# Ledger of designs, part 35: peptides against a protein of PDB entry 2V3S

Target 1, 95 residues: chain A of PDB entry 2V3S
Amino acid sequence: PISLVLRLRNSKKELNDIRFEFTPGRDTAEGVSQELISAGLVDGRDLVIVAANLQKIVEEPQSNRSVTFKLASGVEGSDIPDDGKLIGFAQLSIS

## One batch from the design tools (peptide; aimed at target 1 V32)

Design b2_p27_6_s1 (made by RFdiffusion4, then SolubleMPNN; from b2_p27_6, 13 letters changed)
Fold by OpenDDE base, seed 4:
Structure b2_p27_6_s1 (fold): chain B 95 residues (1-95), chain A 27 residues (1-27)
Amino acid sequence: as target 1 above (95 residues)
Amino acid sequence: MITFELPESGFLEVTVGGKTFTITKVK
């Protein structure tokens, strides 16, 4: 399986790493993203973008070692999005 | 917005739909 880390901030603005495995042929980007949401680890508004980037990284994990993307849930927040600080952004990487 | 909070240990494990997620605070 592919070992992944999703780095993002919670409502307290604390940065956390969410580690999980992805098994091609058994898991799907959409399915795992839905499970992240069901676990309360990802905002439901971010389903599409998380799934898209998860798909991107698992398609070519050797080439796509890390992807940083803007969260839909972060755009309308009070904080100005910042990819360097992962404010309104999340980062998905190969562990 | 995500509201999950970690215990003082800074570690949490959640399993849903057969998938296990391990959460740790980035120091």
Scores: peptide ipSAE 0.741, ipTM 0.929, DockQ to the pose 0.842
OpenDDE base, seeds 1, 2, 3, 5: peptide ipSAE 0.740, 0.741, 0.740, 0.741; ipTM 0.928, 0.928, 0.928, 0.929

Design b2_p27_6_s2 (made by RFdiffusion4, then SolubleMPNN; from b2_p27_6, 12 letters changed)
Fold by OpenDDE base, seed 1:
Structure b2_p27_6_s2 (fold): chain B 95 residues (1-95), chain A 27 residues (1-27)
Amino acid sequence: as target 1 above (95 residues)
Amino acid sequence: MITFEVPESGYLEVTVNGKTFTITKVE
């Protein structure tokens, strides 16, 4: 399996690493993204963008070691989006 | 809305539909 880390901020703006495994042929990007949402770890509005980037990293994990992407849920927040601080952004990486 | 909150230990484990997610506080 592929060991992944999703780094993002919670509702308290605290930065956290979410670790999980992805098994090609058993797991799907959309399925795992839905589970992240069900767990309360990802905002439901971010299903599409999380699934797209999860698919990107697992299809070529050797080339795509890390991807940073803008969250749909982040644009309406009080803070200005900032990819460097992961405000309104999340990062997926291979552990 | 992101609802998870990591305890003082800095570690949280969540299992959904058989898949386990481990959360660790960075900052």
Scores: peptide ipSAE 0.772, ipTM 0.947, DockQ to the pose 0.888
OpenDDE base, seeds 2, 3, 4, 5: peptide ipSAE 0.770, 0.771, 0.771, 0.772; ipTM 0.947, 0.947, 0.947, 0.947

Design b2_p27_6_s3 (made by RFdiffusion4, then SolubleMPNN; from b2_p27_6, 11 letters changed)
Fold by OpenDDE base, seed 1:
Structure b2_p27_6_s3 (fold): chain B 95 residues (1-95), chain A 27 residues (1-27)
Amino acid sequence: as target 1 above (95 residues)
Amino acid sequence: MITFEVPESGYATVTVNGKTFEITLVK
């Protein structure tokens, strides 16, 4: 399986690492993203973008060691999005 | 919104449909 880390800020703006495994042929990017949301770990509005980037990284984990992407949930708030600080952005990486 | 709250220890696990997620507060 592929060992992944999803790094993003929680509701308290604290940076969290969410570690999980992805098994090609058993797991799907959409399915795992839905599970992240069901667990309350990801905002439901970010289903599409999380699934898209999860699919990207698991397709070529050796080439795509890390992907940073803008969250749909991050465009509404008062905080200015910043990919360096992961404000309104999340990062998926290979463990 | 993100509803999961990391405990005081800064570490937790959540299992959904057999998939386990380990959550760590990054210092």
Scores: peptide ipSAE 0.827, ipTM 0.968, DockQ to the pose 0.871
OpenDDE base, seeds 2, 3, 4, 5: peptide ipSAE 0.826, 0.826, 0.827, 0.826; ipTM 0.968, 0.968, 0.968, 0.968

Design b2_p27_6_s4 (made by RFdiffusion4, then SolubleMPNN; from b2_p27_6, 15 letters changed)
Fold by OpenDDE base, seed 5:
Structure b2_p27_6_s4 (fold): chain B 95 residues (1-95), chain A 27 residues (1-27)
Amino acid sequence: as target 1 above (95 residues)
Amino acid sequence: MITFEVPESGYLEVEVGGKKFEITKVE
């Protein structure tokens, strides 16, 4: 399995790492993304972008050690999106 | 909407659909 970390801010704007495993052939990017949403760890509006980037990183984990992407849920927030501070952005990386 | 809140201990574990997610507070 591939060990992954999803780094993003919660509703209190606290930065957290969410560690989980992805097993190719058993797990799907969309399926795991749905589970993240069901767990309350990811905003439902971010299903598409999280799934797309999860797929990207698991396709070639050696080449895509880390991917940072803009969240749909963050574009209309009070804070200006900032990929460096992961405001309105999330990051997936290989653990 | 993000609903998770990590306790002051800085660690939380959630299982959904057989998938385990371990959350650690970074900052």
Scores: peptide ipSAE 0.770, ipTM 0.947, DockQ to the pose 0.905
OpenDDE base, seeds 1, 2, 3, 4: peptide ipSAE 0.769, 0.769, 0.769, 0.770; ipTM 0.947, 0.947, 0.947, 0.947

Design b2_p27_7 (made by RFdiffusion4)
Pose (drawn by RFdiffusion4):
Structure b2_p27_7 (pose): chain A 95 residues (1-95), chain P 27 residues (1-27)
Amino acid sequence: as target 1 above (95 residues)
Amino acid sequence: SPLQTFVDNGHMTPEEAAWAEKNARVS
């Protein structure tokens, strides 16, 4: 199992670290991304990008300690995207 | 809880799920 953190801003624009485990051979990037969406933790528009970056970090958790990516939900949503501030972006990392 | 799937699947503890539901919602 891999101990992972999804870091992104909530609806109030507050930064949060969401902790979760991923078990290779049991879990899939798509499945877990859907779980994040069903839990109301990730916007549904972000399924593809979150799944892609989850796959990246879980295939080589030794190489990829952190991946930062754009949110499809944040492309035009009142605040300009800013990767430094994690506005319109999120980050997956190994715990 | 909408986060119950994480607990059932062993991705989160009940404490982590409760914390995430309270503080980390986007929808």

Design b2_p27_7_s1 (made by RFdiffusion4, then SolubleMPNN; from b2_p27_7, 7 letters changed)
Fold by OpenDDE base, seed 1:
Structure b2_p27_7_s1 (fold): chain B 95 residues (1-95), chain A 27 residues (1-27)
Amino acid sequence: as target 1 above (95 residues)
Amino acid sequence: SRLQSFVDKGRMSEEEAAEAEKNARVS
C-alpha cells in the first residue's frame, strides 16, 4: 500500500495532517475521498479536487512525492487563498 | 478507521504529543 498524508486547515484554521493508506487495485481515489469527507476531515465541496489529486499522486508515487492544490471550499471562504500558508489549499504527499 | 488526524499545535511535549496521537485516530 501507498502511505499518504493530506495536509489542510481545519475549521479552527489549524494545520491538520491526515495519514492514510491507499492500495491500488482495491481503493479508488473517489472512495478514499468520500471516507475523508464522511470523517469530517474534508469539505464535501472538495470531493472532485481531492479525488483528482489523489488519483494523480497514486498513479506515480515515485515522481509525485507532493502535490498542492486549490480547494473549492477555500474559494467560497472568507479568507484569501494562499498556497504557501495552505489557506484555501491542501497538500497531498507520500509518507 | 485507517484515517489518522494530527492537528499541528506547534511545539508539544512527548506526553502531550502521545495523547494527541491517541485521540487523533478517526473511527
Scores: peptide ipSAE 0.355, ipTM 0.674, DockQ to the pose 0.081
OpenDDE base, seeds 2, 3, 4, 5: peptide ipSAE 0.317, 0.323, 0.309, 0.339; ipTM 0.680, 0.680, 0.673, 0.672; seed 5 fails the geometry check

Design b2_p27_7_s2 (made by RFdiffusion4, then SolubleMPNN; from b2_p27_7, 11 letters changed)
Fold by OpenDDE base, seed 3:
Structure b2_p27_7_s2 (fold): chain B 95 residues (1-95), chain A 27 residues (1-27)
Amino acid sequence: as target 1 above (95 residues)
Amino acid sequence: SRLQSLVDKGRMSEEEAEYAEKNALVK
């Protein structure tokens, strides 16, 4: 299994590290993303973008050690998106 | 569930090493 961390801000704008494992051939990027949403850890509007980037990192985990991407849920917020501060962005990385 | 959440209490801060709160595993 691949050990992953998803870092993003919660509703209180605090950074949250979410640790989970992904087993190729058993798990799917969309399935795991739906689990994250069901747990209240990811906004439902971000299903597509989280799944796409999760798929990218698990396809080549040795080459893609970290990916940072813009959240759909962050576009309509009052804060200016900033990938360095993970405002309106999330980061997936290999643990 | 396999999901574990670790919260950084730094509001709107940049990436930090410390975790202020460890949540129970989410089922």
Scores: peptide ipSAE 0.202, ipTM 0.592, DockQ to the pose 0.066
OpenDDE base, seeds 1, 2, 4, 5: peptide ipSAE 0.098, 0.118, 0.200, 0.200; ipTM 0.553, 0.558, 0.585, 0.581; seed 5 fails the geometry check

Design b2_p27_7_s3 (made by RFdiffusion4, then SolubleMPNN; from b2_p27_7, 11 letters changed)
Fold by OpenDDE base, seed 2:
Structure b2_p27_7_s3 (fold): chain B 95 residues (1-95), chain A 27 residues (1-27)
Amino acid sequence: as target 1 above (95 residues)
Amino acid sequence: SRLQGFVERGLMSEEEAARAEATALVS
């Protein structure tokens, strides 16, 4: 299995690292993304972008060690999106 | 399960995990 970390800010705007495994051939990017949403760890509006980037990283984990992407849920917030601070952005990386 | 792993790491409660699993099954 591939060990991953999803880094994003919680409702208190604190950075959290969420660790989980992905097993190619058994797990799907969309399925795992749905579990993260069901757990309240990811906003439902971010299903598409999280699934797309999860698929990207698990396809070639040796080449894609980290991916940072803009959240759909972050655009309506008062804070200006900033990939360096992960404001309105999330990061997936290989653990 | 993946959700149980979240519980073990203090990211959610057992009750939340159970509801999340149920929701995931029907969604």
Scores: peptide ipSAE 0.200, ipTM 0.731, DockQ to the pose 0.099
OpenDDE base, seeds 1, 3, 4, 5: peptide ipSAE 0.153, 0.109, 0.200, 0.160; ipTM 0.697, 0.665, 0.723, 0.714

Design b2_p27_7_s4 (made by RFdiffusion4, then SolubleMPNN; from b2_p27_7, 13 letters changed)
Fold by OpenDDE base, seed 1:
Structure b2_p27_7_s4 (fold): chain B 95 residues (1-95), chain A 27 residues (1-27)
Amino acid sequence: as target 1 above (95 residues)
Amino acid sequence: SRLQSLVEKGRMTEEEAKRAEETALVT
């Protein structure tokens, strides 16, 4: 399986590293994303974006060691989005 | 569960200071 880390800020604006495994041929990007949402780790509004980027990284894990992407949930927040600080952004990386 | 969460303490205003971490297994 592929060992991954999803880094994003929680409701307290603290950085949260979420580690999980992805098994190609058994898991799907959307399925794993739904698990993350069900666990309260990802906002439901970010299903599409997280799934799309998870699909991207697991398709080419050797080429895509890390991907940073804008969250839909971060647009309406009080804080200005900032990819460097992961405000309104999340990062997926190979562990 | 296969999900593991490591929370790095230190909010945006405190990220450049001392950090604390905690780990939890998620369902």
Scores: peptide ipSAE 0.148, ipTM 0.540, DockQ to the pose 0.059
OpenDDE base, seeds 2, 3, 4, 5: peptide ipSAE 0.110, 0.124, 0.090, 0.124; ipTM 0.552, 0.550, 0.527, 0.545; seed 2 fails the geometry check

Design b2_p27_8 (made by RFdiffusion4)
Pose (drawn by RFdiffusion4):
Structure b2_p27_8 (pose): chain A 95 residues (1-95), chain P 27 residues (1-27)
Amino acid sequence: as target 1 above (95 residues)
Amino acid sequence: AITFETPPEGESSEVKVGDRTFTIERA
């Protein structure tokens, strides 16, 4: 199992670290991304990008310690995207 | 959409989806 953190801002624009485990061979990037969406933790528009970056970090958790990516939900949403401030972006990392 | 609330400083909260747990901590 891999101990992972999804870091992103909530609806109040507050930064949060969401801790979760991923078990290779049992879990899939798509399945876990759907779990994040059904839990209301990730916007549904972000399924593809989150799944892609989850797959990236879980295939080589030794190489990819952190991946930062754009949110499809944040492309035009009142605040300009800013990767430094994790506005319109999110980050997956190994714990 | 994103619908969770940030926990108070020094605390955490959880969201369950089936057998999975997502622990939410303020950054």

Design b2_p27_8_s1 (made by RFdiffusion4, then SolubleMPNN; from b2_p27_8 with A1M P8A E11T R20K E25V R26K)
Fold by OpenDDE base, seed 2:
Structure b2_p27_8_s1 (fold): chain B 95 residues (1-95), chain A 27 residues (1-27)
Amino acid sequence: as target 1 above (95 residues)
Amino acid sequence: MITFETPAEGTSSEVKVGDKTFTIVKA
């Protein structure tokens, strides 16, 4: 399995690492993204972008060690999006 | 909406959905 880390801020704007495994051929990017949402770990509005980037990183994990992407949920937030601070952005990386 | 809380420093928390386990640690 591929060990992944999803780094993002919670509702209190606290930065956290969410660690999980992805098993190619058994897991799907869409499925795991839905589970992240069901677990309250990802905003439902971010299903599409999380799934897309999860798919990207698991397709070529040795080439795509880290991907940072803008969250749909962060667009209308009070804070200005910032990829460096992961404000309105999340990061997926290979553990 | 995101509902998870940051665990105490030096600790971790787990959330399980189906067969998937997610481990949360403060970054």
Scores: peptide ipSAE 0.842, ipTM 0.972, DockQ to the pose 0.952
OpenDDE base, seeds 1, 3, 4, 5: peptide ipSAE 0.842, 0.842, 0.842, 0.841; ipTM 0.972, 0.972, 0.972, 0.972

Design b2_p27_8_s2 (made by RFdiffusion4, then SolubleMPNN; from b2_p27_8, 8 letters changed)
Fold by OpenDDE base, seed 2:
Structure b2_p27_8_s2 (fold): chain B 95 residues (1-95), chain A 27 residues (1-27)
Amino acid sequence: as target 1 above (95 residues)
Amino acid sequence: MITFETPAAGTSSSVKVGDKTFTIVKA
């Protein structure tokens, strides 16, 4: 399995690492993304972007060690999006 | 909506959905 870390801020704007495994051939990017949402770990509005980037990192984990992406949930928030601070952005990386 | 809370420093929390376990730690 591939050990992954999803780094993002919660509703209190606190930065956290969410660790999980992805098993190619058993897990799907969309399925795991839906489970992240069901667990309250990801905003439902971010299904598409999380699934797309999860797919990207797991299809070539040796090449795609880290991906940072803009969240749909962060676009109309009060804070200005910032990829360096992961404000309105999240990061997936290989553990 | 995101509902998870940051665990205490040096600790972790976990959420299981189906057969998938997600472990949360403060970054």
Scores: peptide ipSAE 0.843, ipTM 0.972, DockQ to the pose 0.950
OpenDDE base, seeds 1, 3, 4, 5: peptide ipSAE 0.843, 0.843, 0.843, 0.843; ipTM 0.972, 0.972, 0.972, 0.972

Design b2_p27_8_s3 (made by RFdiffusion4, then SolubleMPNN; from b2_p27_8 with A1S P8A E11T R20K T21V R26K)
Fold by OpenDDE base, seed 2:
Structure b2_p27_8_s3 (fold): chain B 95 residues (1-95), chain A 27 residues (1-27)
Amino acid sequence: as target 1 above (95 residues)
Amino acid sequence: SITFETPAEGTSSEVKVGDKVFTIEKA
């Protein structure tokens, strides 16, 4: 399995690492993204972007060690999006 | 919305959905 880390801020704007495994052939990017949402770990509005980037990283994990992407849920937030601070952005990386 | 809380520093928390386990740590 591929060991992944999803780094993002919670509702209190605290930065966290969410670790999980992805098993190609058994897991799907869409499915795991839905599970993240069901677990309250990702905002439902971010299903599409999380799934897309999860798919990207698991397709070529040796080449795509890290991907940072803008969250739909962060667009209308009070804070200005910043990929360096992961404000309105999240990061997926290979553990 | 996001509902998880940051665990205490040096600790971790787990959330399980189905057979998938997500481990949360303060970054």
Scores: peptide ipSAE 0.840, ipTM 0.971, DockQ to the pose 0.957
OpenDDE base, seeds 1, 3, 4, 5: peptide ipSAE 0.839, 0.839, 0.839, 0.839; ipTM 0.971, 0.971, 0.971, 0.971

Design b2_p27_8_s4 (made by RFdiffusion4, then SolubleMPNN; from b2_p27_8 with A1M P8A E11T S12T R20K R26K)
Fold by OpenDDE base, seed 4:
Structure b2_p27_8_s4 (fold): chain B 95 residues (1-95), chain A 27 residues (1-27)
Amino acid sequence: as target 1 above (95 residues)
Amino acid sequence: MITFETPAEGTTSEVKVGDKTFTIEKA
């Protein structure tokens, strides 16, 4: 399996690492993204963007070691989006 | 909505959905 880390801020704006495994042929990007949402780890509004970037990283994990992407849920936030601080952004990386 | 809490520094928390385990730690 592929060991992944999803780094993002929770509702208290605290930055966290969420570690999980992705098994090609068993897991799907959308399925795991839905599980992240069900677990309360990702905002439901971010299903599409999380799934797209999860797919990107797992399709070529040796080439795509890290991807940073803008969250739909972050656009309406009070803070100005900032990819460096992961404000309104999340990051997926290979563990 | 995101509902998870940041675990104490140096510790981890786990959330399971189906057969998937998610481990959380403060970055």
Scores: peptide ipSAE 0.840, ipTM 0.972, DockQ to the pose 0.953
OpenDDE base, seeds 1, 2, 3, 5: peptide ipSAE 0.840, 0.840, 0.840, 0.840; ipTM 0.972, 0.972, 0.972, 0.972

## One batch from the design tools (peptide; aimed at target 1 N16 I18 R19 F22)

Design b2_p28_1 (made by RFdiffusion4)
Pose (drawn by RFdiffusion4):
Structure b2_p28_1 (pose): chain A 95 residues (1-95), chain P 28 residues (1-28)
Amino acid sequence: as target 1 above (95 residues)
Amino acid sequence: ETTAALEETTAALERSEARIAAMRASAS
């Protein structure tokens, strides 16, 4: 199992670290991303980008310690995207 | 074979629900 953190801003624009485990051979990137969406923790528009970056970090957790990516939900949403401030972006990392 | 497939599906659902609960607790 891999101990993972999804870091992104909540609806109040507060930064949060979401802790979860991923078990290779049992879980899939798409399945876990859908869990994040059904839990109301990730916007539904972000399924593809989150799944792609989850797959990246879980295939080589030794190489990819952190991945930062754009949110499809944040492309035009009142605040300009800013990767340094995790506005319109999120980050997956190994714990 | 049908009983074993149903037990595997239940265990996968239980793991998914526990993970959702842990995610929601850590986000609070």

Design b2_p28_1_s1 (made by RFdiffusion4, then SolubleMPNN; from b2_p28_1, 17 letters changed)
Fold by OpenDDE base, seed 5:
Structure b2_p28_1_s1 (fold): chain B 95 residues (1-95), chain A 28 residues (1-28)
Amino acid sequence: as target 1 above (95 residues)
Amino acid sequence: EAERRAEEERRREERRRKRKEAMLASAA
């Protein structure tokens, strides 16, 4: 399996590293993304973007060691989006 | 056949459960 880390800010605006495994051929990017949402760790509005980037990283984990992407849920936040601070952004990386 | 499918589903659920636990533990 591929060991992944999803780094994003929680509801208290604290950075968290969420660790999980992905097994190609058994798991799907959309399915695991839905698991993240059902666990309350990802906003439901971010399903599409998380799944897309998860798919990208698991397709070629050696080439895509890290991907940073803008969250749909972060657009209307009070804080200005900032990819460097992961405000309104999340990061997927290979553990 | 139905029994096989049921077992496969149980295995899937177990994997999802373990993954969820890992997710939550890491985020705590």
Scores: peptide ipSAE 0.682, ipTM 0.914, DockQ to the pose 0.925
OpenDDE base, seeds 1, 2, 3, 4: peptide ipSAE 0.682, 0.682, 0.682, 0.682; ipTM 0.914, 0.914, 0.913, 0.914

Design b2_p28_1_s2 (made by RFdiffusion4, then SolubleMPNN; from b2_p28_1, 16 letters changed)
Fold by OpenDDE base, seed 2:
Structure b2_p28_1_s2 (fold): chain B 95 residues (1-95), chain A 28 residues (1-28)
Amino acid sequence: as target 1 above (95 residues)
Amino acid sequence: AAAAAAAAARAAAERRAARRQQMLESAS
């Protein structure tokens, strides 16, 4: 399995590393993304973008060691989006 | 085949449960 970390800010704006495994051929990017949402760790509005980037990283994990992407849920927040601070952005990386 | 399908479904659910636990624990 591929060991992954999803780094993003929680509802208290605290940066957290969410760890999980992905097994190609058994797991799907959309399925695991839905698990993140059902666990309350990802906003439902971010299903598409999380799944797309999860797919990107697991299809070529040796080449795509880290991907940072803008969250749909972050565009209407009071904070200005910032990829460096992961405000309105999340990051997937190989553990 | 139904029994095999049920066993596979349970195994998948257990994998998801374990993954969920890791997700929540790591986020804490």
Scores: peptide ipSAE 0.687, ipTM 0.921, DockQ to the pose 0.950
OpenDDE base, seeds 1, 3, 4, 5: peptide ipSAE 0.686, 0.685, 0.686, 0.686; ipTM 0.921, 0.921, 0.921, 0.922

Design b2_p28_1_s3 (made by RFdiffusion4, then SolubleMPNN; from b2_p28_1, 21 letters changed)
Fold by OpenDDE base, seed 5:
Structure b2_p28_1_s3 (fold): chain B 95 residues (1-95), chain A 28 residues (1-28)
Amino acid sequence: as target 1 above (95 residues)
Amino acid sequence: AAEEARRRAEERRRRREERKRRMLESAK
């Protein structure tokens, strides 16, 4: 399995590293993304972007070691989006 | 066939529950 880390800010705006495994052929990017949402760790509005980037990283994990992407849930936030600080952004990386 | 399908469903559920647990543990 591929060991992944999803780094994003929680509801308290604290950075958290969420660790999970992905097994190609058994898991799907959309399915695991739904699991993240069901766990309350990802906003439901971010399903599409998380799934797309998860798919990207798992299809070529050696080439795509890290991907940073803008969250749909962060667009209307009070804070200005900042990819460096992961404000309104999340990061998927290979553990 | 029904029993096999049930077993597969239970295995998938268990796997998802285990992944969820690890996700939540890592987020703490």
Scores: peptide ipSAE 0.668, ipTM 0.905, DockQ to the pose 0.949
OpenDDE base, seeds 1, 2, 3, 4: peptide ipSAE 0.668, 0.670, 0.668, 0.668; ipTM 0.905, 0.906, 0.905, 0.905; seed 2 fails the geometry check

Design b2_p28_1_s4 (made by RFdiffusion4, then SolubleMPNN; from b2_p28_1, 17 letters changed)
Fold by OpenDDE base, seed 5:
Structure b2_p28_1_s4 (fold): chain B 95 residues (1-95), chain A 28 residues (1-28)
Amino acid sequence: as target 1 above (95 residues)
Amino acid sequence: EEEERRREERELQERREARKQQMLASAA
């Protein structure tokens, strides 16, 4: 399995590293993304973007060691999105 | 075939539960 880390700010705007494994052929990017949402760790509005980037990283984990992407849930927030600070952005990386 | 399907579903659920626990533990 592929060991992944999703770096994302929680509801308190605290940065957390969420760890999980992905097994190609048995898991799907959309399925695991839905699990993240069901666990309350990802906003439901971010399903599409999380799944797309998860798929990208698991397709070629050697080439795509880290991907940073803009969250749909962060666009309308009070804070200005900032990829460097992961405000309105999340990061997937290979553990 | 039905038995196989049920086994696969159980395995999927077990994997999901294990992953869920890992996610929550890491986020804590």
Scores: peptide ipSAE 0.687, ipTM 0.916, DockQ to the pose 0.924
OpenDDE base, seeds 1, 2, 3, 4: peptide ipSAE 0.687, 0.687, 0.687, 0.687; ipTM 0.915, 0.915, 0.916, 0.916

Design b2_p28_2 (made by RFdiffusion4)
Pose (drawn by RFdiffusion4):
Structure b2_p28_2 (pose): chain A 95 residues (1-95), chain P 28 residues (1-28)
Amino acid sequence: as target 1 above (95 residues)
Amino acid sequence: PLTVHTSRDANGNLVVTNVPLSDVSVIP
């Protein structure tokens, strides 16, 4: 199992670290991304990008300690995207 | 940043265990 953190801003624009485990051979990037969406923790528009970056970090958790990516939900949403401030971006990392 | 702890329910879905979902949801 891999201990992972998804860092992103909530609806109130507050930064939060979401802690979860991923078990290779049991879990899939798509499945866990769908779990995040059904839990209301990730916008449904972000399924593809979150799944892609989850797959990246879980295939080589020794190489990829952190991946930061754009949110499809944040492309035009009132605040300009800013990776430094995790606005319109999110980050997956190894715990 | 606020630390949110999660686990999985009987159907294998992620749930929040330490704070109300309203405090951490991205969905307004």

Design b2_p28_2_s1 (made by RFdiffusion4, then SolubleMPNN; from b2_p28_2, 8 letters changed)
Fold by OpenDDE base, seed 1:
Structure b2_p28_2_s1 (fold): chain B 95 residues (1-95), chain A 28 residues (1-28)
Amino acid sequence: as target 1 above (95 residues)
Amino acid sequence: ATVVNTARDANGRLVVTNVPLSEVSVYP
């Protein structure tokens, strides 16, 4: 399996480093993203963007060691989005 | 950052294994 880390802020605005595995041929990007949401670790509004970036990184783990992307859930928040601070952004990396 | 470890349960669902969900959830 591919070991991944999803870094994003929780409801307390603190960073989580969510470690999870992706098994090609068994898992799908959308399915794992849905499970992250069901587990309370990802906002449901971010299904599409998380799934898209998860698909990207598992397809090319050698070239895409890390991807940072804007969250839909962050646009509606009170904090100004900032990719450097991962405010309204998340980062997905190969562990 | 808080390290959140996960595993798959018997039904294949992701579960947090090392910290209380209330401490790391994206929902209030």
Scores: peptide ipSAE 0.822, ipTM 0.968, DockQ to the pose 0.916
OpenDDE base, seeds 2, 3, 4, 5: peptide ipSAE 0.822, 0.822, 0.822, 0.822; ipTM 0.968, 0.968, 0.968, 0.968

